# Peptides against a protein of PDB entry 8YR4, part 271

Target 1, 309 residues: chain A of PDB entry 8YR4
Amino acid sequence: PRGSPALQLVVLICLGLMGLERALNVLVPIFYRNIVNLLTEKAPWNSLAWTVTSYVFLKFLQGGGTGSTGFVSNLRTFLWIRVQQFTSRRVELLIFSHLHELSLRWHLGRRTGEVLRIADRGTSSVTGLLSYLVFNVIPTLADIIIGIIYFSMFFNAWFGLIVFLCMSLYLTLTIVVTEWRTKFRRAMNTQENATRARAVDSLLNFETVKYYNAESYEVERYREAIIKYQGLEWKSSASLVLLNQTQNLVIGLGLLAGSLLCAYFVTEQKLQVGDYVLFGTYIIQLYMPLNWFGTYYRMIQTNFIDMEN

## One batch from the design tools (peptide; made by RFdiffusion4, then SolubleMPNN)

Design b2_p30_4_s1 (from b2_p30_4, 26 letters changed)
Fold by OpenDDE base, seed 2:
Structure b2_p30_4_s1 (fold): chain B 309 residues (1-309), chain A 30 residues (1-30)
Amino acid sequence: as target 1 above (309 residues)
Amino acid sequence: DEAERLKREVERKLEEIRREEEERRRREEE
């Protein structure tokens, strides 16, 4: 946002809060490890109570796993509302200005329902896309890199390798399967727009439909369009389930391999019980943002398709 | 009900576009 120094300051504060979220993603598992180790060692209550209180406070700031969003994430989202509103309004005014450059005859044409849908989708899509790239993709990649470095430095190199292979395979399969799904989603969106355009055209021309007693014919055409849409929607939804299941299998195998290796090193007294809990907790924390990555990469592609049309 | 709501929303947007195009023409003729 080049026009207001106040919004630039809000963006900088949001970036600072994102850095704090990355620090919390490392600290929360470490404090949880320390609690488990202190419990195992039967440490004094005062040390345990301080560590538990600190963990709960950090977990409140982070969120995740407790069914609530963290305080830092909520504060970031709250501050970002003004930036999103500014961006949304700018995109809306650009689309509106472009629509006014088009002839009234084009607007009154059979594409009116399609164009209005593209306009309404386009504004929500661009603002959602930019916010998503900045607040989910970049942070998730940073968390993966930090995770690989952490496990490589503080654990055996085998743990860093497992995390690297698991996350690399997860990202690769997510991209490949998402690109494969894009064809089904394009076909679905095209058929949805065509179905909506037909519905709007028939409703706008209702006098002509009534004059020719063609109501039953228009209803049957609309029914056929819905059936065709639902067939494409099913393929899109089924391909999403396949993506999610593939992702779940990759993470499950990585978690299994790493958990067995942790358990082995705990039996060999090379790692503590808390380190086993840390590994499991950290992998689950890395998985949570990645699960959203597949959903949003798909939103990115949809939004680009909806802007190109 | 949803079809009537969509129709009214389209009609309102078309009428808004028509008014702005008429106002633009008036400003170009002045």
Scores: peptide ipSAE 0.000, ipTM 0.245, DockQ to the pose 0.035
Fold by OpenDDE base, seed 3:
Structure b2_p30_4_s1 (fold): chain B 309 residues (1-309), chain A 30 residues (1-30)
Amino acid sequence: as target 1 above (309 residues)
Amino acid sequence: DEAERLKREVERKLEEIRREEEERRRREEE
């Protein structure tokens, strides 16, 4: 944000908190591994209690494991509200000033309320998109890279390769299937808007429809529009289930391959039992942001489609 | 303002009708 040093400081603090979240994503699995190893070794209570307390504190800061947002993420989101509001208001004022510079004929040809709603949806979509890219996409890619480096250095190159292949395949399939699904979603949204427009026009002209006894004809037209919409909605929903199942299969295969390899190395005494648990928990932690990525990439595409219509 | 209120009330009634039709269809498939 240009012109407010206070908001620039808040942005820097938010970036620092994002760095802390990346550190927590590595530390939490390590501390959980250490607990499992200490329990297996029957270590002294003092060492175990300290490690458990430290793990619970780090897990509170991180969140994520139970679908709860962590304290660090909540603090970042809270601080970012002011930056988002400043950016949104600036974009809204720029659009509004540009609309006022447009010819009177453009204002008379478009309902002012629809233009304001398009502007508000447009500003919210752009600011939401930018915030999402910065706070979810970039951090998720960073966590994947950190995960590949970590597994390659501390386990074996084969674990780094499994994580790389699993995450690359997951991302590629998510993009490809989401682009394919966007066609069904566009068709669904277009048919929904057409169905709503017909219903609104019929109800605004209710007196005319009643005068001509055309109620049955308008109801039948609306029914046909609903059936067409539901057919497109089913394709959209089925394509979403297919996406989620494909994602689940990729993660499941990656988890299976890595867990079997880890179990094998534990049997050969090259790894500890805690390292098996670490791998499983770390893969699940990488999956959670990626699942959100698919949801938000879908929201982004929806918002773009809703801006184009 | 009145036209936008009417439009929202219409959209709400249409969503209610749609839910009732989905519930009817679900009962016919049992």
Scores: peptide ipSAE 0.006, ipTM 0.352, DockQ to the pose 0.083
Fold by OpenDDE base, seed 5:
Structure b2_p30_4_s1 (fold): chain B 309 residues (1-309), chain A 30 residues (1-30)
Amino acid sequence: as target 1 above (309 residues)
Amino acid sequence: DEAERLKREVERKLEEIRREEEERRRREEE
């Protein structure tokens, strides 16, 4: 971003955080291997517990499954909001100014039939996403139930309880925070529609705007509308980062509690080293679909709110 | 691509406004 040293510093910090994410992607598997080796060697509990805690902390920083839900990724996404908004606003104002210059050619080239096809593609994409959600939600809920039953039957009942509590808390917080976010998103979409309507009205009246040399005035009105929109967009995007971070905390606490308990039972020779590997792998596998579910549910809610307006 | 997207979105809102105006005119002629 040319002209703001503060935004340039934020870009450099974001690039540094991207480098840290790459380091975490290498360190996390190494620490996991070290846990398996320490369990095999029957290492003292203090060394094992420290290595497990360090692994879970690194996994919390990295995030579960897709890496998009990690603390470092959430911090990067949060800092990037202002850079994106600055760039978007600059591009939108340049496009709007250029559309006013090309207004006569734009009106003469208007094909109403292409617009109807874009609206129909929007609705067809929503129905496709709904079908995809149903086909992913039902299997994910089934996998959670199967996981709880499996851990309750083949492991100690305490593992089944930990998984049940973590999944129930994760789902409940996801729903509650998503409903809370829907208010910010509705307000954002309403302001977006109002901003677009003003741009459309200005472009329809382009002959009058040209006749009075009012282009600078219309660009400034559009800039003010974009600033109001970006204030609401920031609240929506910040609430998303908060959701992802809350989800990451629940996963991290569940993984910590279950991994420490499993490691303890391996040290007491009640479980094998293979059972620790199984638990860690299976828990991560259960959380991956839930992270995708949260993303798809957000996309569907977007599309529903976009259809209500 | 963003310019074409914004153009298409403006065209969509123009068609919505035109439909709303045509529906208003029909209600005023009734």
Scores: peptide ipSAE 0.000, ipTM 0.294, DockQ to the pose 0.024
Fold by OpenDDE base, seed 4:
Structure b2_p30_4_s1 (fold): chain B 309 residues (1-309), chain A 30 residues (1-30)
Amino acid sequence: as target 1 above (309 residues)
Amino acid sequence: DEAERLKREVERKLEEIRREEEERRRREEE
């Protein structure tokens, strides 16, 4: 944000908090491992109590590894509101200025309220998208990379490979299935708009429809439009279930392969019982943000579709 | 919001028309 040193400082603080979230995503599983190891070794209560208290505090800061529920993420989101408002206002003023530069003919041809609503949706979509990319997509990718590095360095190259293959396959399938799903969503939205247009036209002509006793005909046409819409809605919803199930299978297979390998290394006394729990905790922690990635890739695509119309 | 209001108003009027048509059919079958 050029022109406000206060907002630049807030952006730097938000970036620092994002770095802290990444550190917490590594530390929380490590402390959980340490608790399990201390419990297994029957360590002194003072050491256990300190480690548990530290874990709970770190978990409070992290908010379960979902970048939306922890104290650090909430503080970041709170601080970012001012930056988002400033960015939104700048984009809105740029669009408004550009609209005023457009010919009187363009303003006369479109209802001013619809243009303002398109502008407002456009500004909210762009600002929301940028905020989303910066605060959810980039951090999730960073957490995956950090996870691969961590498992490769502290466990074995095989664990890093399992996480790499699992996350790469998950991301690839998420993109491919989401792009495939976008076709159904576009068709659904087009049919929703067509169904709505027919309903609006029927209402605007309601007196004429009533005069000609064509009520049954308009109801039947509307029913057919609803059935067509519901057929597309079903494809959109079923494609979402397929995405979620595919994602669940990939994570399940990665968790299975890594858990079996970890159990084997624990049996060979190369890893501790806590390391098994760490692996499971860390994989589940990586999964939670990734499930949001599919939701937001949809928001990104929807916002792009809404900007093209 | 206006779009959702219009949709709800459409749905309400269509439901009224459907009820009136069902009542008319019941009166023609009696």
Scores: peptide ipSAE 0.006, ipTM 0.345, DockQ to the pose 0.053

Design b2_p30_4_s2 (from b2_p30_4, 22 letters changed)
Fold by OpenDDE base, seed 4:
Structure b2_p30_4_s2 (fold): chain B 309 residues (1-309), chain A 30 residues (1-30)
Amino acid sequence: as target 1 above (309 residues)
Amino acid sequence: EEEEERLRRLEEELKKIEEEEKAREERERE
């Protein structure tokens, strides 16, 4: 943010906290591995207690592994509120200034409520897009890349390949199926708006409807519109279930392949029992934020389309 | 004026439904 050194410092702190979240995403599985290995070796209580305490502290900082519920994430989100408000206000003032530069004819042709709604949509879209890209999409992609590098360096190259193939297939299918779903969602939203417009038109013309005793006819037309909406809603919801199930199958296959390979390397004494637990924990940790990736991709696409209109 | 206030209340209720639906869509994990 230009003009406030305090907000620039907050942005730097938030970037530092994002780096810390990435480090925690690697360290938490490593400490969990170390606990399992220390338990297997029947290590002294003092070493075990220190490692467990350190793990629990790191897990508190990380939270659920989504990067959304941990102390570091919550602190980042809290600090970012002021930056978001500054950015939102700046975009809002730019849009408002631009609207005032537009001809009186443009303002007379649109109700002040529509102009405000366009301004609110524009500000929320730009500020939301940047926040979703910087805080959700980029960190999730970074965690995947870090995971691939980690497994390629500290395990066998085959583990890095499994994670790479699993995550690449997951992301590709998420994008392709989300783009396919966008057609059903647009059709649903169009029919919802048409159903709503019929309800509004019937309510605005209530005196005319009452005068002609057409209440039963308007109710039946509204019912037909609802049935048509529900048929499109079902396609949207069923396509979401199909997306989530496809994502779950890809992760399940990746987890199966990697877990079998880990188990094999443990039987050959090339890996420890803790390394098997690390792999499973790390894959689940990578999966948790990916469940929102389609939502973020859709929000980005919708907001981009809403900015072009 | 009363019709514009009714329209405004309808637009506010409809905005609230749209916000509840957006909040429902944000709860739908894609």
Scores: peptide ipSAE 0.046, ipTM 0.540, DockQ to the pose 0.180
Fold by OpenDDE base, seed 2:
Structure b2_p30_4_s2 (fold): chain B 309 residues (1-309), chain A 30 residues (1-30)
Amino acid sequence: as target 1 above (309 residues)
Amino acid sequence: EEEEERLRRLEEELKKIEEEEKAREERERE
């Protein structure tokens, strides 16, 4: 945001909070490992109680695995509201000024509702795209890279390789299957718009339909349009289930391979019991934001299409 | 007037369906 030093400071604070979230994503599994090791060693209560209290505090800051948003994420979202509002208002004013520069024929030919809808799509597209890239996509990729580095340095190189292969395969399949699904979604949306247009045209021309006693014919045409829509909707929904199941299988295979390898190294006394728990919890933690990666990719694609139109 | 009021009701229903679709896309993220 050029022009407000206060909003620039808020952006810097939000970036600092994003860095803190990345640190918490490494620290929370480490503290959980340490609790399991201290329990296994029958450590004194004072050391255990301090480590548990520290873990619970870090988990409150992080959020995630309990279905709750963490304090740091909530604080970031709260501070970002003012930046989003400033950006939205600036885009709205730019669109509004551009609309006033458009010919009187464009304003007379498009209803005020269509002009407002184009303005709302344009503002939502730009603000949404920037927010998704900065707050969801980039942090998720950063957490994967940090995870690969952590497992490669502090575990055996085989763990880093398993995480790398699983995450690379997951991302590649997510992109490829999402691009494949985009064809079904476009066909669905086109048929929905056509079904809606037919319903609106039939209702606007109700006098003509009544004059020709064509009510039964229009109802049957509408039924055929709904059946065709539902056939396309089913393909879209079934392709989503296929994507989610494919993603689940890739993560499941990675978790299996890594968990078996970790269990083997614990039996060989190269790793502790807490390291087994760390691996499982860290992989599940990496998976949670990845579950939405297909949604983020679709939204980025939709927002690009809405900006080109 | 009655056609403008019907068009306004259709635009309000259209807006409700778009808000429900946005709220569905938001609920698919929760």
Scores: peptide ipSAE 0.025, ipTM 0.482, DockQ to the pose 0.177; fails the geometry check
Fold by OpenDDE base, seed 1:
Structure b2_p30_4_s2 (fold): chain B 309 residues (1-309), chain A 30 residues (1-30)
Amino acid sequence: as target 1 above (309 residues)
Amino acid sequence: EEEEERLRRLEEELKKIEEEEKAREERERE
């Protein structure tokens, strides 16, 4: 962005964070190897606990291996909101200004295309809801239940309890924070529709705007409406980053508690080094589909509200 | 005609960016 040195600094910070994600992708496997070696060598508990804690901290920064849910990725996404908003606003204002220079024929053609797109949203909703319940929500809940049973039977009841508490807290917080976010999304969508309606009305009246040489005034009013929209969009996007960070924190705490307990049982010769590897791998596998649970819950809620109206 | 076609391409690109942003917001892990 050429107009703001602050936004240029944010872009440089985001590029630096992308470099840090690459460093974490190398460090996380190294620390995991070091834990396995320390467990095999029967190293002192203090050295083992420090290495496990350091690994879980690095894993919290990295996230679930996709990079998108880690603390560093969430921080990058949060900082990038202002850069995206500056770019979108600049493009929208350039298009709106250029549309006021164009002929009436172009404005008449646009209205027909927008009406068609509104009609397609209604029919897709009901068939989508059943598919999300059957193919995403039910399997994810089944995998959690299977995981709790597996750890309770083959490890210790404490491991089953940690997985149960972690997943129950994850699901509960995902629902609660998603319901809280719905208010920000509704406010954003209402302001988006109002901003779009003003743009359409200005463009439909372009002959009157040209007659009064009011193009610069209409562009400034549209800019003010975009700034108001972007204030609500920022709240929506920042609330999403908060949701993802809360989810990452809950899984990080579950991974920490379970990894320390597993390491302790390996030192007591009650579990093998392979059992430590299994626990860490299984928790990460459960986390990957759970990252979409809030999306599924939101889609279910939206489709239920759209069916009641 | 060339400006109307260039603008139609810019509107198709904007609609594609808006659809990619909306598909990205729909793909943004909640």
Scores: peptide ipSAE 0.062, ipTM 0.550, DockQ to the pose 0.079
Fold by OpenDDE base, seed 5:
Structure b2_p30_4_s2 (fold): chain B 309 residues (1-309), chain A 30 residues (1-30)
Amino acid sequence: as target 1 above (309 residues)
Amino acid sequence: EEEEERLRRLEEELKKIEEEEKAREERERE
């Protein structure tokens, strides 16, 4: 934001909080490992109590893996509201100024509500895109890279390879299936808009409908439109279940391969029991934000298409 | 005309709320 030093400071604080979230994603599993190892060794209560208290505090800061429930993420989201509002208003004013520069024929040919809808979609699309890229997509990719580096350095190169292959396959399948789903969602949204427009046209013309005693005919036409919509909605929802199941299968295979390898190295006394628990916990933490990756990719793709139109 | 335009604005606002709610539900499900 070129003009408010206060908003620039807020952006820097938000970037610092994002860095802190990345550090917490590494530290929380490490502290959990240390608790398991201290319990296994029957360590003195004072050392255990301090490590548990530190873990609970770090877990409160991190939250439930999506980031959205953690204190650090909530603070970031709260601080970002003012930056988002500034960006939204700037984009809205740019679109509005551009609309006023358009030909009189464009203004006369489009109803005022359609112009406002294009302006609102354009503003929401650009502001949403930037927020999803910076706060969801980039952090998720960073956590994957940090995870690969961590496992490669502190475990074995084989663990880094399993995480790399699992996450690469997950991301690739998520993109491919999300692109395939986009056609079903577009068809659904088009039919939803057509069904709504028909209901509204019937309600606006209610006097004419009553005059011709056509209420039963309009209700049957609306029912047919709903049935057609529900057939498209089912395809959209079924394709989402297929995506989620494919994602769960890929993560399940990665978790199985890595857990078997951890168990093997624990039996050979190369790793501790705490390291097995760390691997499982860390993979689940990487998976939680990845559930939303399909949504983020879809939002990005939709918003790019809405900007080209 | 003014009542049709008011109904249309209310409907566009309801549509925006429903699209935001549906985009929220889609975000909560994906």
Scores: peptide ipSAE 0.032, ipTM 0.520, DockQ to the pose 0.128; fails the geometry check

